# Peptides against a protein of PDB entry 3NZW, part 135

Target 1, 212 residues: chain A of PDB entry 3NZW
Amino acid sequence: TTTLAFRFQGGIIVAVDSRATAGNWVASQTVKKVIEINPFLLGTMAGGAADCQFWETWLGSQCRLHELREKERISVAAASKILSNLVYQYKGAGLSMGTMICGYTRKEGPTIYYVDSDGTRLKGDIFCVGSGQTFAYGVLDSNYKWDLSVEDALYLGKRSILAAAHRDAYSGGSVNLYHVTEDGWIYHGNHDVGELFWKVKEEEGSFNNVIG
Target 2, 222 residues: chain B of PDB entry 3NZW
Amino acid sequence: QFNPYGDNGGTILGIAGEDFAVLAGDTRNITDYSINSRYEPKVFDCGDNIVMSANGFAADGDALVKRFKNSVKWYHFDHNDKKLSINSAARNIQHLLYGKRFFPYYVHTIIAGLDEDGKGAVYSFDPVGSYEREQCRAGGAAASLIMPFLDNQVNFKNQYEPGTNGKVKKPLKYLSVEEVIKLVRDSFTSATERHIQVGDGLEILIVTKDGVRKEFYELKRD

## One batch from the design tools (peptide; made by RFdiffusion4, then SolubleMPNN)

Design b2_p19_8_s2 (from b2_p19_8, 10 letters changed)
Fold by OpenDDE base, seed 5:
Structure b2_p19_8_s2 (fold): chain B 212 residues (1-212), chain C 222 residues (1-222), chain A 19 residues (1-19)
Amino acid sequence: as target 1 above (212 residues)
Amino acid sequence: as target 2 above (222 residues)
Amino acid sequence: LFHPLLAKMVEESEKYVKP
């Protein structure tokens, strides 16, 4: 798995691969590793698919209950804290989760929290999470600027996942891409790695370790 | 060391069509190298036009299917005989599986039916309740032998339009029920030849708007 | 991400979570 999220002048970019594995077996190439909690809030999944899918869906229910009770959308801080508190209660039980909670509220603006099954909760501007995270960071850190255009930021997110898909055997399939703004998240499509690789190689003159 | 799980072998396969879905399974039940039964069905009609199989440890599979059938019954009691949708069934099964997250059912679960638009639907589950809707899925002992074949013949992976120099993929299209049944039969006959835990009989459940139909075919009895 | 075999479930999942 490779997931990433970063803040920039235009909001948040979220990009993830779609491969699932069971040991050396490719279980799926089409896994949805972004859970759409509400129109303004996203969760990403790395680690155990069931753990992430179950508890992030549960988180969505808790966020909805908050809205019903408080007559206001839950903050990204509070949503991430609910998840963090939950996984901390299960500490030592064997949950495997590496998640990012990404969203927008009027109070917070665009916000990213990292939450994992060890009980770590971090607010930040840039996170890559998964077995391919270091490959993604290599591309992302080298090209990241706060002042990126939306177009450049979307490309950078997509390109960073592509790099990880190329080098990490546990990442691949396709890139799912999201842009989060004050108006909510926007889905920017599913990009097959097989097609995307050759396109990027041709346009950039990159990936010269592979002969076309 | 005590192992609470057994392995009863077998293989299951789901394929979704445009207005139908198929869930198939062999009827062999084994322990180690001994055949316990040559005809032990493992694909079940659960009502509401939903078919289900949980392949692996048969005791766990049977328990899970019974729990789901009971869930369907209670859904009708609580919701004025409302039909359980396939997506709601998938969510329910996730909760059944994840409820035993720390002592899992040792099974690969597949369900098949029609979605709310009348389109074929197949959902597959890992042992702890992660699920995905797919066009096709093989599970069980010979899944690794069958799944690549399905990638090629259902999803047309690695197929290109002639004369395009590999630049144009073969377009996705739905398969007819006859084509799907052919693929299922070829999958199981091939798997039977290469895997000792697969054989004896093939039972296919076909779900359409008109209900569930069953077909049976003999497999090699070696 | 998927763990059909219980014995290595935790070890395999950790490959995706731990840096």
Scores: peptide ipSAE 0.031, ipTM 0.756, DockQ to the pose 0.146; fails the geometry check
Fold by OpenDDE base, seed 1:
Structure b2_p19_8_s2 (fold): chain B 212 residues (1-212), chain C 222 residues (1-222), chain A 19 residues (1-19)
Amino acid sequence: as target 1 above (212 residues)
Amino acid sequence: as target 2 above (222 residues)
Amino acid sequence: LFHPLLAKMVEESEKYVKP
């Protein structure tokens, strides 16, 4: 798995691959590793698919309850804290979760929290999470600027996942791409790695380690 | 050593068509190398045009299916005989599975039916309740033998239009029920040849707007 | 109920989005 999220002048970019594995078996190439908690919050999943899918869906319910009770959308800080508190209660039980909770509120601005099943909760500007994270960081860190245009930021997110998909055997399938703004998240499509790789190689003149 | 799980083998396969879905399973039940039964159905009509199979440890599979059937019953009681949608069924099954997250049902679960638009739907589950809607899925002992075949023949993976130098993928299209049945039969006959835990009989449940139809085919009994 | 054997079985059978 490779997931990433980063803040920039235009909000948040979230990009993820879609491969799931069971050992050496490719279980799926089409897993939705972004859970749309609500129109304004995204959760990413790495680790156990069921753990992430179940609890982030549960988180969505908690966020909805907050909205109903408080008549205001939950903050990213509070949403991530709910999840963090939950997984911490299960500490030692064997949950496997590496998630990013991403959203944009007027109070907080664009906000990303990393939450994992070890009980770690971190706020930050850039996170890559998964077995391919180091490959993604290599591309992302080399090209990241706060002042990226939305278009360039989207491309950078997509390109970083592509790099990870290329080098990490546990990452691949497709890139799912999101842009998060104050108005909510925008889905920017599913990009099959098989097609995307050749397109990027041709357009950039990159991936010269591959002949073709 | 404590091992609460058995493995009863078998294989299941779901394929969604345009306006139908198929869920098939062999009828062999085995423990190790000993055939317990040559005809033990593992694909079930659960009502509301939903068919279900939970393949792996049969005791867990049967328990899960029974719980789901009961869930359907109570859904009708609580919601004035409203038909349970396939997506709602999938969510319910997730909760059944994840409710035993720390002592899982040792099964690969597949359900098939029609979505609310009348389109064929197949949902697959891991033992702890992660689920995905897919066009096709193989589960069980011979899943690793069948799934790549389905990737190629249902989703046309690695197929390209002739004369395009590999630049144009074969377009996705729905298969007819006849084509799907053929693929299912070929899948199971092939799996039977290469896996000892698959064989004896093939039961296919076909879900359409008109209901559930069953077909049965003999497999090798060796 | 947590048992090391069960944990291993889950790890081998569950879908993961990382190793």
Scores: peptide ipSAE 0.234, ipTM 0.802, DockQ to the pose 0.076; fails the geometry check
Fold by OpenDDE base, seed 3:
Structure b2_p19_8_s2 (fold): chain B 212 residues (1-212), chain C 222 residues (1-222), chain A 19 residues (1-19)
Amino acid sequence: as target 1 above (212 residues)
Amino acid sequence: as target 2 above (222 residues)
Amino acid sequence: LFHPLLAKMVEESEKYVKP
């Protein structure tokens, strides 16, 4: 798995691969590793697919309950804290989760929290999470600027996942791409890695380790 | 060493069409190298036009299916006989599976039916309740033999339009029920030849707007 | 998981979006 999120002048980019594995078996190439919690809030999954899918869906329900009770959208800080508190209660039970909670509120602006099953909760501007995270960081850190255009930021997110898909055997399938703004998240499509790889190689003159 | 699980072998396969879905399974039940039964059905009509199979450890599979059938019954009681949608069924099954997260049902679960738009739907589950909707899925002993075949023949993976020098993929299209049945039969006959835990009989449940139809075919009995 | 053997079985069978 490779997931990433970063803040920039235009909001948040979220990009993820879609491969799931069971040992050496490719279980799926089409997993949705972004959970759309509400129109302004996204969760990402790495680790156990069931753990992430179940508890982030549960988180969505908690976020909705907050909105009903408080008559306002839940903050990214509060949403991430709910999840963090939950996984902390299960500490040592064997949950496997590496998640990012990404969203926008008027109070916070664009916000990213990292939450994992070890009980870590971090606020930050850039996170890559998964077995391919180091490959994604290599591309992302080399090209990241706060002042990226939306177009360049989207491309950078997509390109970073592509790099990880190329080098990490546990990452691949497709890139799912999101842009989070003050108006909510926008889905920017599913990009098959096979097609994307050759396109990028041709256009950039990159991936020269591959002949053909 | 404590081992509460068995492995009863077998294989299951789901394929969604445009306005139908199929869920198929062999009827062989084994323990180790011994055939317990040559006809033990493992694909079930659960009502509300939903078919289900949970393949792996048969005791766990049967328990899960029974719990789901009860869930359907209670859903009707609580919601004025409202039909359980396939997506709601999938969510319910997730909760059944994840409710035993720390002592899982040792099964690969597949359900098939029609979505709320009347389109064929297949959902697959891991033992702890992760699920996704797919066009096709194989599960069980010979899943590793069948799934690549389905990738090629249902999803047209690695197929390209002739004369395009591999630049244009074969377009996705729905298969007819007859085409799907052929693929299912070919999958199981092939799997039977190469896997000792698959054989004896093939039962196919076909879900359409008109209900569930069942077909049976003999497989090799070696 | 409660039992080490069960944990291994789950790891071998469940889908991972590997961390």
Scores: peptide ipSAE 0.239, ipTM 0.819, DockQ to the pose 0.075
Fold by OpenDDE base, seed 2:
Structure b2_p19_8_s2 (fold): chain B 212 residues (1-212), chain C 222 residues (1-222), chain A 19 residues (1-19)
Amino acid sequence: as target 1 above (212 residues)
Amino acid sequence: as target 2 above (222 residues)
Amino acid sequence: LFHPLLAKMVEESEKYVKP
């Protein structure tokens, strides 16, 4: 798995691969590793697919309850805290989760929290999570700047996942790409890694380690 | 060493068509190298045009299916006989599975039916309740033998239009029920040849707007 | 999972978006 999220002048980019594995078996190439909690909040999945899918869906319900009770959208801080508190209650029980809760509220601005099953909760500007995270960081850190255009930021997110998919055996399938703004998230498509790789290679003159 | 789980073998396969879905399973039930039954159906009509199979440890599978059937019953009681949609069924099954997250049902679950638009739908589950809607899925003992075949024949993976120098993929299209049945039969006959835990019989449940029909085919009994 | 065998079985059988 490779998931990433980063803040920039235009909001948040979220990009994820879509491969799931069970040992050496590729269980799926089409997993939705971004959970659309609500129109303004995204959760990412790394670790146990069921743990992430179940609890982030549950989180969505908690967020909805908050909105109903408080008559306002939940903050990213509060949403991530709910999840963090939940997983902390299960500490030692064997949950496997590496998640990012991404959103944009007027109060907070663009906000990313990393939450994992160890109980770690971190706010930050850039996170890559998963077995391919270091590969993604290699590309992302090399090209990241706050002042990226939306177009460049989207490409950078996509390109970083592609790099990870190329080098990490546990990452692949496709890139799902999101842009999060104050108005909510925008889905920027599913990009098959097979097609994307060759396109990027040709256009950039990159990936010269592959003959083709 | 204590092991609460058995493995009863077998294989299941779901394929979604345009306006139908198929869920198939062999009828062999085994323990280790012993055949317990040559005809133990593992694909079930659960009502509301939903078919279900939970393959792996049969005791867990049966328990899960029974619980789901009961869930369907209660859904009708609580919601004025409203038909349970396939997506809602999938969510319900997730909760059934994840409710035992720390002592899971040792099964691979597949359900098939029609979505609310009348399109074929297949949902697959891991033992702890992660689920995904897919065009096709194999589960069980011979899943590793069948799934790559389905990737190629249902999703047309690694197929390109002739004369395009591999630049144009074979376009995706829905398969007819007849084509799907052929693929299912070929999958199971092939799996039976290469896997000792698969064989004896093949039961196919076909879901259409008109309901669920069943087909049965003999497989090798060796 | 508290039981080592169960943990192993789950790890081997469940879908991981492996970190």
Scores: peptide ipSAE 0.244, ipTM 0.819, DockQ to the pose 0.076

Design b2_p19_8_s3 (from b2_p19_8, 11 letters changed)
Fold by OpenDDE base, seed 1:
Structure b2_p19_8_s3 (fold): chain B 212 residues (1-212), chain C 222 residues (1-222), chain A 19 residues (1-19)
Amino acid sequence: as target 1 above (212 residues)
Amino acid sequence: as target 2 above (222 residues)
Amino acid sequence: MFHPELAKMIEHYEKYLKK
């Protein structure tokens, strides 16, 4: 898996691959590793698919309950804390989760929290999470700046996942791309890695290690 | 040594068509190298046009299917005999599986039916309840042999239009019931030749708007 | 509910869990 999220002047970019594995077996190429919690809040999945899918869906229910009770959208800080507290209760039980909670509230603005099954909760501007994270960081860190245009930021997110898909055997399938703004998240499509790779190679003159 | 799990072998396969879905399984039940039964059905009609199979450890599979069938009954009681949708069934099964997260059902679960638009639907589950809707899925002992074949024949992976120098992919299209049944039969026939835990019989459940139909075919009895 | 003896067994079947 490779997931990433970063803040920039235009909000948040979230990009993820879609490959799931069971050992050396490619279980699926079409997994949805972004859970749409509400129109303003996203969760990402790395680690155990069931753990992430189950608990982030549960988180969605908790967030909805908050909205019903408080008549206000839950903060990204509070949403991520709910998840963090939950996984911490299961510490040592064998949960495997590397998640990012990304969203917008009027109070916080664009916000990203990293939450994992070890009990770590971190607020930050840039995170890559998964077996391919180092490959994604290589591209992302080299090209990141706060003042990216929305178009450039979307491309950078997509391109970083592509790099990870190329080098990490556990990442691949397609890139799912999101842009989070004050008005909520916008889905920017599913991009098959096979097609995307050749397109990017041709347009950039990159990936010269591959002949074709 | 503590080992609460067995492995009864077998293989299951689901394929979604445009307005139908198929879930198939062999009827061989085996422990180690001993055939326990040559006809032990593992694909079940659960009502509401939902068919289900949980392949792996048969005791766990049977338990899970029974729990789901019970869930369907309770759903009817609580919701004035409302039909359980396939997506809601999938969510319910996730909770059944994840409820045993720390002592999992040792099974690969597949359900098939029609979605709310009348389109064929197949959902697959890992042992602890991660699930995905797919056009096709193989599970069980010979899944590694069959799944690549399905990738090629259902999803047309690695197929290109002639004369395009490999630049234009073969377009996706739905298969007919007859085509799907042929693929299922070919898959299980081939798997039976190469895997000792697959054979004896093939039972295919076909879900349409008119209900569930069953077909049976003999496999090699080696 | 978590059981320590099952942890090793679960690890044995980790190859069947999607990640």
Scores: peptide ipSAE 0.323, ipTM 0.821, DockQ to the pose 0.079
Fold by OpenDDE base, seed 3:
Structure b2_p19_8_s3 (fold): chain B 212 residues (1-212), chain C 222 residues (1-222), chain A 19 residues (1-19)
Amino acid sequence: as target 1 above (212 residues)
Amino acid sequence: as target 2 above (222 residues)
Amino acid sequence: MFHPELAKMIEHYEKYLKK
């Protein structure tokens, strides 16, 4: 798995691969590793698919309950804290989760929290999470600027996942791409890695380790 | 050493069409190298136009299916006989599976039916409840033999339009029920030839707007 | 109650879990 999220002047970019594995077996190439919690809040999944899918869906329910009770959308901080508190209660039980909670509230603006099953909760501007995270960071860190245009930011997110898909055997399938703004998240499509690779190689003149 | 799990072999396969879905399974039940039964159905009509199979350890599979059937009954009681949608069924099954997260059902679960728009739907589950809607899925002993075949024949992977020098992929299209049945039969006949835990009989449940139809075909009784 | 032997079995089982 490779997931990433970063803040920039235009909001948040979230990009993830779609490969699921069971050992050496490619279980799926089409897994949705972004959970749409509400129109303004996304969760990403790395680690155990069931753990992430189950608890982030549960989180969605908790967020909805908050909205009903408080007549206001839950903050990204509070949502991430709920998840963090939950996984902490299961510490040592064997949950495997590396998640990012990404969203927008008027109070917080665009916000990203990293939450994992070890009980770590971090607020930050840039996170890559999964077995391919270091490959993604290599591309992302080299090209990241706060002042990226939306177009450039979207491309950078997509390109970083592609790099990870290329080098990490446990990442691949396709890139799912999201842009989060004050108006909510926008889905920017599913990009098959096989097609994307050749397109990027041709357009950039990159990936010269592969002979066309 | 204590091993609460067995493996009863078998293979299951789901394929979604445009306005139908198919869930098929062989009828062989085996332990190690001993055939326990040549006809033990493992694909079930659960009501509300939902068919289900949980393949792997048969005791766990049967328990899970039974629990789900009970869930369907309770759903009707609590919601004035409202039909359980396939997506809600998938969520329910996730909870059943994940409820045993730390002592899982040793099964690969597939359900098939129609979504709320009348389109064919197949959902597959890992043993602890991760689920995905897919066009096709093989599970069980011969899944590794069948799944690549389905990738090629249902999703047209690695197929290109003739005369395009591999530049144009074969377009995705729905298969007819006849085409799907043929693929299912070919899949299981092939799997039977190469895997000892697959054989004897093939039971296919076809879900349409008109209900669930069953077909049976003989497999090699090797 | 996690039986220690169950933990080992879960490790074997992990090959079937999607990650």
Scores: peptide ipSAE 0.326, ipTM 0.829, DockQ to the pose 0.076; fails the geometry check
Fold by OpenDDE base, seed 2:
Structure b2_p19_8_s3 (fold): chain B 212 residues (1-212), chain C 222 residues (1-222), chain A 19 residues (1-19)
Amino acid sequence: as target 1 above (212 residues)
Amino acid sequence: as target 2 above (222 residues)
Amino acid sequence: MFHPELAKMIEHYEKYLKK
């Protein structure tokens, strides 16, 4: 898995691959590693697919209950804390989760929290999470700046996942791409890694380790 | 050391069509190298036009299917005989599986039916309840043999339009029920040839708007 | 999980879980 999220002047970019594995077996190439919690809040999934899918779906329910009870959208901080508290209760039980809770509230603005099954909860501007995270960081860190245009930011997110998909055997399938703004998240499509790879290689003159 | 799990072998396969879905399974049940039964069905009509199979450790599979069937009954009771949708069924099964997260059902679960728009639907589950809607999925002993075949024949992976120098992919399209049945039969016939835990019989459940139809075919018995 | 043998077994079993 490779997931990433980063803040920039235009909000948040979230990009994830779609490969699931069971050992050396490619279980799926089409996994939805982004949970759309509400129109303003996303959760990403790395680690155990069931753990992430189950608890982030549960988180969605908790967030909805908050909205019903408090008559306002839950904050990204609070949503991530709910998840963090939950996984901490299971600390040592064997949950495997590396998640990012990404969203926008009027109070917080665009916000990213990293939450993992070890109980770590971090607020930050840039996170790559998963077995391919170092590959993604390599591309992302080398090209990141706060003042990226939305177009460039989207491309950078997509390109970083592509790099990870290329080098990490456990990442691949497609890139699912999101842009989070004050108006909510916008889905920017599913990009097949195979097609994307050749397109990027041709346009950039990159990936010269592969003969076209 | 204690091993609470067995492996009863077998293979299951689901394929979604445009307005139908198919869930198939062989009828062989084994332990190690011994055939326990040559006809032990593992694909079940659970009502509400939902078919289900949980392949792996048969005791766990049977338990899971029974629990789901009970869930269907309770759903009707609680919701004035409302039909359980396939997506709701999938969520229910996730909870059943994840409820045993720390002592999982040792099964690969597949359900098939029609979605609320009348389109074929196949959902697959890992042992602890991660699930995904897919066009096709193989599970069980010969899944590694069949799934790549389905990728090629259902999803047309690695197929290109002739004369395009590999530049144009073969377009995706739904398969007819006859085409799907043929693929299922070919899959299981091939799997039976190469895997000792697959064989004896093939039972196919076909879900349409008119209900569930069953077909049975003989497989090799060696 | 409290039973060590079961824990080891589940660890082995995890290879069948999707990641």
Scores: peptide ipSAE 0.336, ipTM 0.837, DockQ to the pose 0.073
Fold by OpenDDE base, seed 5:
Structure b2_p19_8_s3 (fold): chain B 212 residues (1-212), chain C 222 residues (1-222), chain A 19 residues (1-19)
Amino acid sequence: as target 1 above (212 residues)
Amino acid sequence: as target 2 above (222 residues)
Amino acid sequence: MFHPELAKMIEHYEKYLKK
């Protein structure tokens, strides 16, 4: 898995691959590793697919309950804290989760929290999470700046996942891409790595380690 | 060493069509190298036009299917005989599986039916309840033999339009029920030849808007 | 919920879990 999220002047970019594995077996190439919690809040999934899918779906329910009770959208801080508290209760039980809670509220603006099954909860501007995270960071960190245009930011997110898909055997399939703004998240499509790789190679003149 | 799990072998396969879905399984039940039964059905009609199979350790599979059937029953009681949708069924099964997260059902679960738009639907689950809707899925002993074949024949992976120099993929299209049944039969016939835990019989449940029908075919009995 | 003896089988079991 490779997931990433970063803040920039235009909001938040979220990009993830879609490969699931069971050992050396490619279990799926089409896994949805982003949960759309509400129109303003996303969760990413890395680690155990069931753990992430179950608890982030549960989180969605908790967020909805908050909205019903408080008549206000839950904050990204509170949503991430709910998840963090939950996984902490299971500490030592063997959950495997690396997640980013990304969203917008009027109070917080665009916000990203990293939450993992070790009990870590971090607020930050840039995170890559998964077995391919270091490959993604290599591209992302090299090209990141706060003042990226939306177009450039989207491309950078997509390109970073592509790099990870290329080098990490556990990442691949496709890139799912999101842009989070003050008006909520926008889905920017599913980009098959098999096609995207050759497109990027041609357009950039990159990936010269592979002969076309 | 503690080992509460058995492995009863077998293989299951689901394929979604446009307005139908199929879930198939062999009828062999085996422990190690000993055939326990040559006809032990493992694909079940659970009501509400939902078919289900949980392949792996048969005791766990049977328990899970029974629990789900009970869930369907209770759903009707609680919701004035409302039909359980396939997506809701998938969510319910996730909870059944994940409820045993720390002592899992040792099974690969597949359900098939029609979605609320009348389109064929197949959902597959890992042992602890991660699930995905797919066009096709093989599970069980010979899944690794069958799944690549399904990738090629259902999803047309690595197929290109002639004369396009490999630049244009073969377009996706739905398969007819006859085509799907043929693929299922070919899959199981081939798997039976190469895997000792697959054979004896093939039972196919076909879900349409008119309900569930069953077909049976003999497999090699070696 | 938690079965401690299952930890001894983790290597075998993990190959069936999606990640």
Scores: peptide ipSAE 0.332, ipTM 0.827, DockQ to the pose 0.082

